# Peptides against a protein of PDB entry 5JNO, part 3

Target 1, 112 residues: chain A of PDB entry 5JNO
Amino acid sequence: MVAKFQPPPEYQLTAAELKQIVDQSLSGGDLACRLLVQLFPELFSDVDFSRGCSACGFAAKRKLESLHLQLIRNYVEVYYPSVKDTAVWQAECLPQLNDFFSRFWAQREMED

## One batch from the design tools (peptide; made by RFdiffusion4, then SolubleMPNN)

Design b1_p8_4_s3 (from b1_p8_4, 3 letters changed)
Fold by OpenDDE base, seed 3:
Structure b1_p8_4_s3 (fold): chain B 112 residues (1-112), chain A 8 residues (1-8)
Amino acid sequence: as target 1 above (112 residues)
Amino acid sequence: SLRPEELL
């Protein structure tokens, strides 16, 4: 048995907070996207937090990393236990997360 | 500018 993943304090949601997001969600994939917005607002900002690295700053910020995905998945599992199955996670949540994130930046790039 | 909430 693997130990339960413990998120960093800044990404810890109470049961009440999570329930509120779930109540607004239409599906596991929708919940995943809402969690992405709630947990990682920095991924949607134009602020360059990695100015020290001109080569990696842009690419690093506009990328969903494994840690982001793992945290989201852990919360989604609470109400959608089927995503414990990697195949389900990859079919139901990952595509929606990637689509949502990509659509956001695509539209932001079109803004004048 | 676009807010991510608008795309949910």
Scores: peptide ipSAE 0.660, ipTM 0.953, DockQ to the pose 0.931
Fold by OpenDDE base, seed 2:
Structure b1_p8_4_s3 (fold): chain B 112 residues (1-112), chain A 8 residues (1-8)
Amino acid sequence: as target 1 above (112 residues)
Amino acid sequence: SLRPEELL
C-alpha cells in the first residue's frame, strides 16, 4: 500500500482554492500550468536568494524538479483523473508545463 | 518584466 502523498503546508490548497484555478482552466494541461504559477512563484523570480542571505550561497535553479511535477500532478488528478495514467500525463500535461516554463525564461532572457 | 500569468 502506497501512502497518500501529503504536500508541504506551503503547497497545500483548499478545495475552494483549487476550484478557483480549475474554473479558470481550459484543459488539464492549462490547469497544470496555472498550478505551476500558483504553487511555485519562486521559480519565476529574478531574485537571487544568495544576494540577501549569507547562509545561502547558491542561486535558485530555474528547473522543474520531480517534487514540483508530483505536486502539480496530484492536484490535476482531482479534476482530471486520467492523468493518473503516465502516458496521459506525459502527453497532455508534461509537455505543456515544459513549454510554458521554457517560453517564460526564454522571453525573460530576451528582455534588456 | 514579464509575468508568468501573461503567458497563460
Scores: peptide ipSAE 0.660, ipTM 0.953, DockQ to the pose 0.899
Fold by OpenDDE base, seed 1:
Structure b1_p8_4_s3 (fold): chain B 112 residues (1-112), chain A 8 residues (1-8)
Amino acid sequence: as target 1 above (112 residues)
Amino acid sequence: SLRPEELL
């Protein structure tokens, strides 16, 4: 048996918080992108906390990792249970997440 | 700078 995935405390949303995001969402894919912004603002930050300190931890802040995707999917499933099907998740949510994240950094890198 | 919310 596999233990149920539990989010770390810093990434746990209440039912009310999740509902607020859902009410602003147009689809499961849109919800996924909104969750990405709400849960992981550090992925959109220009601040490099490791700058000037080689001993400071550094992660690839411009990549969506498995933990990010797992957390987002778990919340999306609450209101869009069809994404429990991996094929649906890969067709409806993952492309939108990747496109959204890529568009953001493409535009940020072009700013003056 | 660009905010991610602007692209939603």
Scores: peptide ipSAE 0.661, ipTM 0.953, DockQ to the pose 0.917
Fold by OpenDDE base, seed 5:
Structure b1_p8_4_s3 (fold): chain B 112 residues (1-112), chain A 8 residues (1-8)
Amino acid sequence: as target 1 above (112 residues)
Amino acid sequence: SLRPEELL
Protein backbone atom coordinates (compact mmCIF):
# COMPACT_ATOMS: atom_id res chain seq x y z
CA MET B 1 0.00 0.00 0.00
CA VAL B 2 1.02 3.60 -0.60
CA ALA B 3 1.30 5.65 2.58
CA LYS B 4 -0.91 8.71 2.86
CA PHE B 5 0.99 11.92 2.22
CA GLN B 6 1.48 13.98 5.36
CA PRO B 7 2.87 17.49 5.48
CA PRO B 8 5.93 18.37 7.55
CA PRO B 9 5.06 19.79 10.98
CA GLU B 10 5.80 23.35 9.87
CA TYR B 11 3.15 23.05 7.14
CA GLN B 12 0.48 21.31 9.20
CA LEU B 13 -2.76 23.30 9.38
CA THR B 14 -5.42 22.63 11.97
CA ALA B 15 -9.00 22.10 10.87
CA ALA B 16 -9.87 25.53 12.21
CA GLU B 17 -7.04 27.23 10.34
CA LEU B 18 -7.98 25.53 7.09
CA LYS B 19 -11.65 26.38 7.56
CA GLN B 20 -10.78 30.03 8.03
CA ILE B 21 -8.98 30.09 4.69
CA VAL B 22 -11.79 28.17 3.00
CA ASP B 23 -14.36 30.66 4.28
CA GLN B 24 -12.42 33.40 2.49
CA SER B 25 -12.16 31.45 -0.76
CA LEU B 26 -14.46 31.70 -3.78
CA SER B 27 -13.31 28.52 -5.54
CA GLY B 28 -10.82 25.70 -5.42
CA GLY B 29 -8.36 27.74 -7.45
CA ASP B 30 -8.78 30.72 -5.16
CA LEU B 31 -8.27 28.47 -2.15
CA ALA B 32 -5.08 27.13 -3.71
CA CYS B 33 -3.65 30.63 -4.09
CA ARG B 34 -4.56 31.57 -0.53
CA LEU B 35 -2.88 28.41 0.74
CA LEU B 36 0.22 29.29 -1.27
CA VAL B 37 0.44 32.66 0.49
CA GLN B 38 -0.26 31.20 3.92
CA LEU B 39 2.03 28.18 3.79
CA PHE B 40 4.99 29.53 1.82
CA PRO B 41 5.59 33.23 2.49
CA GLU B 42 9.28 32.70 1.69
CA LEU B 43 8.38 32.29 -1.99
CA PHE B 44 7.33 35.94 -2.04
CA SER B 45 10.39 37.33 -0.24
CA ASP B 46 12.08 40.37 -1.73
CA VAL B 47 15.62 40.06 -3.07
CA ASP B 48 16.77 42.95 -0.90
CA PHE B 49 15.41 41.25 2.18
CA SER B 50 17.17 38.01 1.31
CA ARG B 51 20.47 39.80 0.73
CA GLY B 52 20.21 41.45 4.13
CA CYS B 53 20.55 38.15 5.98
CA SER B 54 23.91 36.78 4.88
CA ALA B 55 24.68 35.38 8.32
CA CYS B 56 21.80 32.90 8.28
CA GLY B 57 22.27 31.94 4.64
CA PHE B 58 18.68 32.80 3.77
CA ALA B 59 17.86 32.98 0.08
CA ALA B 60 14.46 33.66 -1.47
CA LYS B 61 12.92 30.92 -3.57
CA ARG B 62 11.11 31.93 -6.75
CA LYS B 63 9.81 28.64 -8.08
CA LEU B 64 6.88 26.39 -7.23
CA GLU B 65 8.26 22.95 -6.53
CA SER B 66 6.43 19.63 -6.51
CA LEU B 67 6.30 19.58 -2.71
CA HIS B 68 4.59 22.99 -2.62
CA LEU B 69 2.00 21.93 -5.17
CA GLN B 70 1.35 18.57 -3.52
CA LEU B 71 0.81 20.14 -0.10
CA ILE B 72 -1.59 22.71 -1.52
CA ARG B 73 -3.50 20.07 -3.47
CA ASN B 74 -3.86 17.89 -0.38
CA TYR B 75 -5.54 20.71 1.52
CA VAL B 76 -7.69 21.83 -1.41
CA GLU B 77 -9.13 18.36 -1.94
CA VAL B 78 -10.47 18.35 1.64
CA TYR B 79 -13.15 20.82 0.55
CA TYR B 80 -12.98 20.30 -3.22
CA PRO B 81 -12.61 16.55 -3.67
CA SER B 82 -12.91 16.88 -7.45
CA VAL B 83 -9.27 18.02 -7.58
CA LYS B 84 -8.29 14.44 -6.84
CA ASP B 85 -8.82 14.10 -10.56
CA THR B 86 -5.60 15.31 -12.18
CA ALA B 87 -7.52 16.79 -15.11
CA VAL B 88 -9.55 18.95 -12.71
CA TRP B 89 -6.46 19.99 -10.77
CA GLN B 90 -4.72 21.01 -14.00
CA ALA B 91 -7.75 22.90 -15.29
CA GLU B 92 -9.03 24.64 -12.15
CA CYS B 93 -6.15 25.09 -9.70
CA LEU B 94 -2.73 24.78 -11.33
CA PRO B 95 -3.28 27.56 -13.91
CA GLN B 96 -4.51 29.93 -11.20
CA LEU B 97 -1.50 29.16 -9.00
CA ASN B 98 0.94 29.76 -11.83
CA ASP B 99 -0.84 32.91 -12.96
CA PHE B 100 -1.00 34.28 -9.43
CA PHE B 101 2.67 33.58 -8.75
CA SER B 102 3.78 34.97 -12.11
CA ARG B 103 1.69 38.13 -11.76
CA PHE B 104 3.19 38.77 -8.34
CA TRP B 105 6.79 38.67 -9.50
CA ALA B 106 6.03 40.54 -12.71
CA GLN B 107 4.55 43.40 -10.70
CA ARG B 108 7.35 43.30 -8.12
CA GLU B 109 9.92 43.66 -10.89
CA MET B 110 8.04 46.66 -12.24
CA GLU B 111 8.27 48.39 -8.87
CA ASP B 112 12.07 48.36 -8.95
CA SER A 1 6.11 47.02 -1.73
CA LEU A 2 3.49 44.71 -3.20
CA ARG A 3 2.16 42.02 -0.88
CA PRO A 4 0.84 38.77 -2.38
CA GLU A 5 -2.45 39.15 -0.48
CA GLU A 6 -3.23 42.22 -2.59
CA LEU A 7 -3.49 40.07 -5.72
CA LEU A 8 -6.02 37.61 -4.32
Scores: peptide ipSAE 0.661, ipTM 0.953, DockQ to the pose 0.949

Design b1_p8_4_s4 (from b1_p8_4, 3 letters changed)
Fold by OpenDDE base, seed 3:
Structure b1_p8_4_s4 (fold): chain B 112 residues (1-112), chain A 8 residues (1-8)
Amino acid sequence: as target 1 above (112 residues)
Amino acid sequence: RPQPEELL
């Protein structure tokens, strides 16, 4: 038996919502990036959620955590079952997620 | 300001 991952309520997508994102996606990796944007808009915000910690605030906000990745992977698996294979996930989706996320913040840092 | 959607 494999335990089914249950996302928090704020990160639950209906089948119709997921289908809409899939229809806009070019690949599993592209779908992963689109899910990142749709599910976790807070990761693209300049809001400092950890003002109380100067050491962990800004850097921590710009990290993709295991929970984010697991949730995205679970949705991607619905339409791209091959990502159930960890090697496929690491080759097709993770690099695109990291690249997309890094490019976003790199461009933000270069803004005047 | 660039939006994340623009980088998809």
Scores: peptide ipSAE 0.595, ipTM 0.948, DockQ to the pose 0.938
Fold by OpenDDE base, seed 4:
Structure b1_p8_4_s4 (fold): chain B 112 residues (1-112), chain A 8 residues (1-8)
Amino acid sequence: as target 1 above (112 residues)
Amino acid sequence: RPQPEELL
């Protein structure tokens, strides 16, 4: 049998912490967005130490990477097992995540 | 500034 995926320590949620987020969620897609905010607050920060590096030219992208999505999906599966089906994940969660994240930054850009 | 949870 294949070992269960273990998230990095900084992204480890206890059952109680996850339950608290679930209790606030209206759907699997809503849960996914709430997990995004809780697990990866750095993705919503205006302060990026790596952005605009004059020495190396590196700039962090404001995007959801596969690792972010996989971690979120793993937690969503605990309460919404149907998202183990890729078609369900792509229909119910992934679009909401992308739309939520996009709307956030679009709003920030309009306010500046 | 607006927080991400405000868009939930």
Scores: peptide ipSAE 0.595, ipTM 0.948, DockQ to the pose 0.934
Fold by OpenDDE base, seed 2:
Parts: C-alpha cells; structure tokens; sequence
Structure b1_p8_4_s4 (fold): chain B 112 residues (1-112), chain A 8 residues (1-8)
C-alpha cells in the first residue's frame, strides 16, 4: 500500500485557501503557477543565501525540485484530475511552470 | 523590483 502524500505543515492548504486560488486561475497550468507563488515564495527571494550560508547554493534556490513539483501537482489534481496522467501534467503544467519561473529570474538577472 | 504575481 502506497501512503498518501502529506505536505509539510508550512505547505498545507485548507480547502477554502485552495478554492480561492482556483477561483483566480484560468487553467490547470495557470493554477500550477499560482500555487508555486503561494506555496514557495522563498524561491523568488532576492536574498543571497550564499552570503550567510555556505551550504546554501545560490543556484539551488533557483531550481524547481521534485518536492515542489509533487506538491503543486497534488493540489492541481483536486480541481484538474486529468493531471494525474503524467502526459497531461507534462504537456499542460510543467512547461508553464518552467516558463513562468525562468521568465521571472531572467527578468531579475537583466535588472542586475 | 517586479514581483512574481505580476508575471502570472
């Protein structure tokens, strides 16, 4: 039996909180990007963590990791069950997440 | 600086 994934407390959304994000979303991919912003604001931080923590790679905070994607997908599935299909997830959500995240940092790096 | 919400 596979245990049901439970998000860490800091990434737990109530049904009402999730519904509010969904109401602002136009698609599964859009919802995924909004969840990225809401769940993981630390990934968009300007803070140079390497200055304070040698173990914290600056490049590491600018990557979407498996745990981030897993959490987002689990929430998206609540309102867009089709993303349970890996092909749909890879066609609709992953490209939008990657494009959104890369556009953000590309713009920030252009300003520096 | 632009915020991530502005790019949604």
Amino acid sequence: as target 1 above (112 residues)
Amino acid sequence: RPQPEELL
Scores: peptide ipSAE 0.593, ipTM 0.948, DockQ to the pose 0.901
Fold by OpenDDE base, seed 1:
Structure b1_p8_4_s4 (fold): chain B 112 residues (1-112), chain A 8 residues (1-8)
Amino acid sequence: as target 1 above (112 residues)
Amino acid sequence: RPQPEELL
């Protein structure tokens, strides 16, 4: 038996905090995008603390990693248990997350 | 600059 995944303290939401986000959400996919913004504001930052570093360049900051997706999915499952089905997660949440994140950076690039 | 919340 493997213990349940526990988020790091930096990404732990109380029931009240999660409910507040859920109350503003229109769907599981919308909830996922709102969680992305709330949990990982650093992914939307223009600040590159590693300017000139090829290993930690700005491009690396513009990617959703497995840890980000896993944490978001865990919270979405609380109110939308259907996303426990991987097929549902991939059809309802992942495309919306990717589209939202891509639209953000595409828009930021147009402003430069 | 546009904030990510504006694209939700």
Scores: peptide ipSAE 0.593, ipTM 0.948, DockQ to the pose 0.926

Design b1_p8_5_s1 (from b1_p8_5 with V1I E5D)
Fold by OpenDDE base, seed 4:
Structure b1_p8_5_s1 (fold): chain B 112 residues (1-112), chain A 8 residues (1-8)
Amino acid sequence: as target 1 above (112 residues)
Amino acid sequence: ITPEDLLP
């Protein structure tokens, strides 16, 4: 038997919290992006801040890792079961996540 | 800009 993935406590959403995000979402891909923002605000933090916070152990990384993607997928599956299919996840959610994340940082670079 | 600003 394969053990089910469990999110760290800091990334555990209640049903009500997830529902609030879902209610604002237009699609599985949109939901994925909203989850990214809600679960991992640190990924959108200023570069200077990310480098300077030694007390909190903040790591200055500007990429989506497997853990981020897996957590998001787990929540998206609750309301969009079709993303359990890897092909659907890769076609409907991953591109939107990557594009959204890239657009953010591209825009931030333009504003600096 | 904030990430929320870029959401649909």
Scores: peptide ipSAE 0.650, ipTM 0.954, DockQ to the pose 0.946
Fold by OpenDDE base, seed 5:
Structure b1_p8_5_s1 (fold): chain B 112 residues (1-112), chain A 8 residues (1-8)
Amino acid sequence: as target 1 above (112 residues)
Amino acid sequence: ITPEDLLP
């Protein structure tokens, strides 16, 4: 048997907290991006990415890891149960998450 | 720019 995934305490949202994010969201993909910002503000650190060191682990904090994606997907499923289907998740949410995150850092590099 | 600025 496989136990139900439980987020770490620091990433636990109440029903009310999740609802207000959902109320601002236009779609499952939009909700996913908003959850990314709310749950993991450290991924958008003010540290200059272009001046970072990939060898010292700085670049590691600029990646969407499996834990990030799993937590976001779990919350999105509450209001968009269709994303339980991996094909739907990959078509509707992942591209928007990756595009959103990529656009942010691309823009930050242009501002240097 | 902030991440919120890029949200749809």
Scores: peptide ipSAE 0.655, ipTM 0.955, DockQ to the pose 0.890
Fold by OpenDDE base, seed 3:
Structure b1_p8_5_s1 (fold): chain B 112 residues (1-112), chain A 8 residues (1-8)
Amino acid sequence: as target 1 above (112 residues)
Amino acid sequence: ITPEDLLP
């Protein structure tokens, strides 16, 4: 059997921290978006910390990578175990994450 | 805008 995924220490949430986010959430998709904001604030930063690095460019910064999604999903599963099914995750949470993330950057572009 | 403002 495959070992359970263990997040890096910087992305480790306590039960209390997770519950606080859950209490603010109206759905699994909402929870996923809130986790995105809490776990990865750097994805919403205007500052290009990787300026000069071709590998960490603008395009990479504005993408939700598999690691981000995996971490979020693991926490969502705690309160919404149905997302253990990939089909449910892809129907209920993943689209909301992508839409939320896209809307954010779309609005930022409008402000410029 | 902040990401929190766009949360559901």
Scores: peptide ipSAE 0.654, ipTM 0.955, DockQ to the pose 0.929
Fold by OpenDDE base, seed 2:
Structure b1_p8_5_s1 (fold): chain B 112 residues (1-112), chain A 8 residues (1-8)
Amino acid sequence: as target 1 above (112 residues)
Amino acid sequence: ITPEDLLP
């Protein structure tokens, strides 16, 4: 038996919290994007030059890492079990996540 | 721009 993935405490959602996000979502891909915003707000924050390494912060805040994607996928699977299929995940969720994240930072760059 | 602004 494969052990159940346990998210870190800071990324643990209750059933009620997840349900609220799902109720706002139009699709699995939309749910994935909403989970990205809810779970990892730090990925959308500007670099605070007064707090630590600006270069490190900049790089960290603008990358979707495997752990981020894994956590999101695990929650999406609760309501969209088809994303357990990697092909479905790559077709329905990953492109939307990448597009959403890229569009956000593209917009931020245009505001400068 | 906020991330919420880009959600459907």
Scores: peptide ipSAE 0.654, ipTM 0.954, DockQ to the pose 0.935

Design b1_p8_5_s3 (from b1_p8_5 with T2S E5D)
Fold by OpenDDE base, seed 5:
Structure b1_p8_5_s3 (fold): chain B 112 residues (1-112), chain A 8 residues (1-8)
Amino acid sequence: as target 1 above (112 residues)
Amino acid sequence: VSPEDLLP
């Protein structure tokens, strides 16, 4: 038996906070993207700012890491329990997250 | 662009 995963305190959402995001969401994939924005605003920092600060870990800011995906999935499961199935998570949520995140940075590059 | 503007 494995203990239930607990997010770090800085990524803990109250039931009310999560419900607000869910109420704005049309699907599990949509909810996942909204959670990405709410939980990890640092991943969307300005390109110029990121390039100007080597200590900020510029390269890391453009990557969705396992911790990000795990935290998002855990919250999505609360209202979309089907994503507990890895196949469902990979079909319904991961493509939405990757597309959303990729489109964001592609757009930022075009604005340069 | 803001990330919110690109949400599904």
Scores: peptide ipSAE 0.666, ipTM 0.956, DockQ to the pose 0.853
Fold by OpenDDE base, seed 1:
Structure b1_p8_5_s3 (fold): chain B 112 residues (1-112), chain A 8 residues (1-8)
Amino acid sequence: as target 1 above (112 residues)
Amino acid sequence: VSPEDLLP
């Protein structure tokens, strides 16, 4: 049997919190992007973590990792069960997540 | 730019 995925406590959403995000969403892909912002605000921070510390990693914080994507997918599945199909997840949600995240940092680079 | 401003 495959163990049920449990999010870390800091990334646990109540039903009410999730519903609030869903009420603002127009699609599964839209919901995924909103969850990205709400769950992982640190991925959008403009703080230079390498400032004053040459050993500090900053570039790693500008990448979507498997754990981020898995958490988002688990919540999206609650209201859009079709994303349990990997093909649907890769066609409807992943492109929107990657596009949204890349557009954000592209805009930030233009503002610097 | 704020990430919320770029949401779909």
Scores: peptide ipSAE 0.664, ipTM 0.956, DockQ to the pose 0.854
Fold by OpenDDE base, seed 4:
Structure b1_p8_5_s3 (fold): chain B 112 residues (1-112), chain A 8 residues (1-8)
Amino acid sequence: as target 1 above (112 residues)
Amino acid sequence: VSPEDLLP
């Protein structure tokens, strides 16, 4: 039997918290992006903070790692079970996540 | 810019 993945406590959402995000979402991809913002606000920290954190590093702040994607996917699956299929995840959610994240940092660079 | 402002 496949054991369910349990996220670290800092990334644990209650059913009510997840539902609130879902209610604001228009699609699985939209939900994924909203989860990214809610679960990992540190990835969107300002440039000064990112540069000043010796432990995190600037480059680390601008990368979506496998753990980030895995956690997001696990929550998206609750309301969009089809993303359990990797092809669906890669077609419906992953591109939107990457585009959203890239657009954010592109905008931040233009504001400097 | 806030990340929420760039959501799909």
Scores: peptide ipSAE 0.665, ipTM 0.956, DockQ to the pose 0.869
Fold by OpenDDE base, seed 2:
Structure b1_p8_5_s3 (fold): chain B 112 residues (1-112), chain A 8 residues (1-8)
Amino acid sequence: as target 1 above (112 residues)
Amino acid sequence: VSPEDLLP
């Protein structure tokens, strides 16, 4: 038995907050993308984090990591239990997340 | 572009 995943405090959503996002969503994949935006706005930031610390070579990573995906999936499962099946998650949500995220940065690159 | 603009 695997222990229930507990989101870090900064990524906790109340039932009401989650419901609000769900009510705006067209599908599980859409919900996943909306959760991505709401939970991890830093992934869409143009802020040069190295500006605040010239001593560190830190650059904002433009990638979806396992923790991001895990948190999103956990919330999506609340209203779309079928995504508990990995095959469903990989078919319905992951492609939309990756496409959405890629399209965002592709658009940003064109704006340069 | 904002992320919200690219949502379905």
Scores: peptide ipSAE 0.666, ipTM 0.956, DockQ to the pose 0.891

Design b1_p8_6_s2 (from b1_p8_6 with E2K Q5D)
Fold by OpenDDE base, seed 4:
Structure b1_p8_6_s2 (fold): chain B 112 residues (1-112), chain A 8 residues (1-8)
Amino acid sequence: as target 1 above (112 residues)
Amino acid sequence: VKPEDLLP
């Protein structure tokens, strides 16, 4: 038997919460980006603020780690089961996530 | 900018 991956409690979405995000999404890739924003707001936080937060212990990181991607994929699969195929995930969702994340930080750099 | 404003 292989144990099923379970998200940490802080990244556990209810069916209703997920449905709300899905209703706003136009595609699996769009859903993935919306999940990124909802699940991991810390990835969009200012570096200086994040680094200075001793109470939360957060270390500023500007990259999408495997854990982030796995969690997002798990939720996307609920409504877009085709992303269970790695080729589909890599073609439809990963590029959208990477582009969205990159565009955000590129825009932030232009504003500062 | 807010990330929500840059969604696809």
Scores: peptide ipSAE 0.682, ipTM 0.959, DockQ to the pose 0.874
Fold by OpenDDE base, seed 3:
Parts: sequence; structure tokens; C-alpha cells
Structure b1_p8_6_s2 (fold): chain B 112 residues (1-112), chain A 8 residues (1-8)
Amino acid sequence: as target 1 above (112 residues)
Amino acid sequence: VKPEDLLP
């Protein structure tokens, strides 16, 4: 059996912290988006981390990577076990995550 | 905009 994924310490949530987010959530997809904000605030930052590093590109900063999604999914599963099914994850949570993230940056572009 | 303001 494959070992259960353990997040790095900086992305570790206690049961109480997770419950706090869950209590604010209306659905698994909503929870996923809230987790995205809580776990990865750097993805919403206008700070150019690439300043001085050409490899730290703008494009890479504004995309959800597999690791981000995996971490979020692991937490969502705690309260929405159905997302263990990839089809459910892709139908209920992933679209909301992508939409939320896209809407955010689209709005930021309008503000510029 | 803040990301919190665009949550579902």
C-alpha cells in the first residue's frame, strides 16, 4: 500500500485549523478554494519573486501545480471523502479551484 | 482585489 502523503510543515494544518475553514465552507469546492488561499497565499501575491532570478518566471507563479492540488485534495478528503474518487474531485473541486484562481488574476489584470 | 473576496 502506498504511504499516506504528508505535507511539509509549512502546509500542515491542525484538526482545529482545518475545522475552522470547514465551518466557513459551503461545499467541497468552496473548501478547496479556501484551502488554496490559506495554504498558498504566495500564489496571489503581486510580488515579483523573479526579480533577480530569470527562472522564477511570472507564468510559473500564476499557475496551480500538481503539488498544490494534491495538498488541497488531501485536506478536502477529511470532510468530503467522496473526493477520493478522482472523477468527483475533477467534477466538484478542481473546476472551482481553477475558476476561482483564474477569476482572481483576471480581475487583477483589469485593475492594472 | 483580495482572494478572500472572490471565494465561492
Scores: peptide ipSAE 0.684, ipTM 0.959, DockQ to the pose 0.874
Fold by OpenDDE base, seed 2:
Structure b1_p8_6_s2 (fold): chain B 112 residues (1-112), chain A 8 residues (1-8)
Amino acid sequence: as target 1 above (112 residues)
Amino acid sequence: VKPEDLLP
């Protein structure tokens, strides 16, 4: 018996909610990026809109942590079971996520 | 920029 990963309540998606995101997605990598935006909007917020320590929030908001990636992967697996293979996850989803996230912050820096 | 605008 393998223990099922239980997402925190704030990151729990219903089947219908996940289906909506999937319907908008063209690939597993695309789905991963859309999940990133929907599940973790705080990672895309500027310091001016952060709560608490601005400096701490700024630093934290620019990092994709293992928990973020794990949660996204678990949802992607529902419709793209091949990402259970780490090699597939690293080839199809991780580069998309990292590229998307880095492009976002690079663009924000250019707007300064 | 909005993150949605940079999706693949």
Scores: peptide ipSAE 0.683, ipTM 0.959, DockQ to the pose 0.830
Fold by OpenDDE base, seed 1:
Structure b1_p8_6_s2 (fold): chain B 112 residues (1-112), chain A 8 residues (1-8)
Amino acid sequence: as target 1 above (112 residues)
Amino acid sequence: VKPEDLLP
């Protein structure tokens, strides 16, 4: 048997916390986007950590990584078991996540 | 813009 994916402690949601997000969601793809906002607010921050420190050189990542996606998928599967099928995940959730994330940064770019 | 404002 392969070990089940375990989220880091800082990204663990209780059943009540997850249900609250689900109650606001209209679909699996919508739930995925809401989870993205809830779990990884730092991905939407325009804070430049290098601004106050010339030697820091830290650049915020504007990219969805496999770890982010896997964690989101784990929670989506609880209420939408069909996303266990990779084809369904790629058709119903991934496009929604990518579209949402890209629209956000496109909008932020237009505001400046 | 806030990310919550662009949710599906």
Scores: peptide ipSAE 0.684, ipTM 0.959, DockQ to the pose 0.893

Design b1_p8_6_s3 (from b1_p8_6 with E2R Q5D)
Fold by OpenDDE base, seed 5:
Structure b1_p8_6_s3 (fold): chain B 112 residues (1-112), chain A 8 residues (1-8)
Amino acid sequence: as target 1 above (112 residues)
Amino acid sequence: VRPEDLLP
């Protein structure tokens, strides 16, 4: 038996919370980005940011780890079952997530 | 910039 993936308690969304995000979303990729913002605000924080320091916590904030992507995909699947297909996930959601996340940090660097 | 301002 393979256990169903369950998010840690701190990343558990109620049906109502998820629906609220879905209602604001135009696509699976859009939903994925909104979930990223909602679930992992710490990834957009520069609390440990130090100019010229790659060893500070700032570098870690620029990584979308497997757990982040798994969690997001699982929630997206609820309303966009097609992302269960890895090809669809890689075509519709991952590019938007990576682009969104990269654009954010690129913009932040330009503002500093 | 806020992340929500850069959403698709």
Scores: peptide ipSAE 0.690, ipTM 0.959, DockQ to the pose 0.869
Fold by OpenDDE base, seed 1:
Structure b1_p8_6_s3 (fold): chain B 112 residues (1-112), chain A 8 residues (1-8)
Amino acid sequence: as target 1 above (112 residues)
Amino acid sequence: VRPEDLLP
């Protein structure tokens, strides 16, 4: 048997919490972006919480890592099971996530 | 800008 992916406790959503986000979402891609904001607010912060390396922390917080994407996809699959197909995930959700995240940081840089 | 303001 293959082990089931389990999110860390700090990223565990109840059914009610997830439903609240879903009810505000217009699509799987929209849901993915909302989950990104809800689960990983640190990725949108100007404050560097990486105490070991400011340069590394700065670079890391501006990048969507595999763990972030795995967690988001796991929740999106609950209401949009078609994203279990990698091709669908890559066509419907990943471009929206990347575009959203890029637009955010582009906007932040223009505000300075 | 807040990330919520840039959602699709």
Scores: peptide ipSAE 0.687, ipTM 0.959, DockQ to the pose 0.905
Fold by OpenDDE base, seed 3:
Structure b1_p8_6_s3 (fold): chain B 112 residues (1-112), chain A 8 residues (1-8)
Amino acid sequence: as target 1 above (112 residues)
Amino acid sequence: VRPEDLLP
């Protein structure tokens, strides 16, 4: 069996913290998006700030990387065990994450 | 826009 994934310390959530997010969530996909905001606020940096800073990694800030998704999925599984199935994860959570993230940056571009 | 304002 594969060892349990251990998130880095900066991305650790206590059971109580996770429960609070879950209590605010209406679905696994909703939970995933809320976790994205909670765990990775750096991915939502201002466009103007990012554009004006060559060192901030503007392009990288607009991308959901495998590690981000893995961390989110790991937490979602706690309350929605069905996402352990890759097909369920890809059908219920990934589309919501990608849509949410895309809508955010699309909106920011419109405000720019 | 804030990300929390666009949550599902």
Scores: peptide ipSAE 0.687, ipTM 0.959, DockQ to the pose 0.848
Fold by OpenDDE base, seed 4:
Structure b1_p8_6_s3 (fold): chain B 112 residues (1-112), chain A 8 residues (1-8)
Amino acid sequence: as target 1 above (112 residues)
Amino acid sequence: VRPEDLLP
């Protein structure tokens, strides 16, 4: 049996916090995008980690990683249990997440 | 642009 995935403390939402986001959401895909913004503001930052951290020298990547997607999916499932089906997740949430994220950075490039 | 302004 596989143990339930637990988010790191910094990505743990209370029921009330999640409900607030859900109340603003029009669909599972919309909820997913809102969760992306709320959980991972660093993914939308222009600040390069390598600039502020001389100790590690690593920069954050502008991409959605498995951990990001898994955390978002876990919360989306609470109100949209159908996304437990991978096919549904891939059809209704992933495309919106990727599109939203891409549009953001495309817009940022246009504002340079 | 703010990310919340580009939500679906």
Scores: peptide ipSAE 0.689, ipTM 0.959, DockQ to the pose 0.846

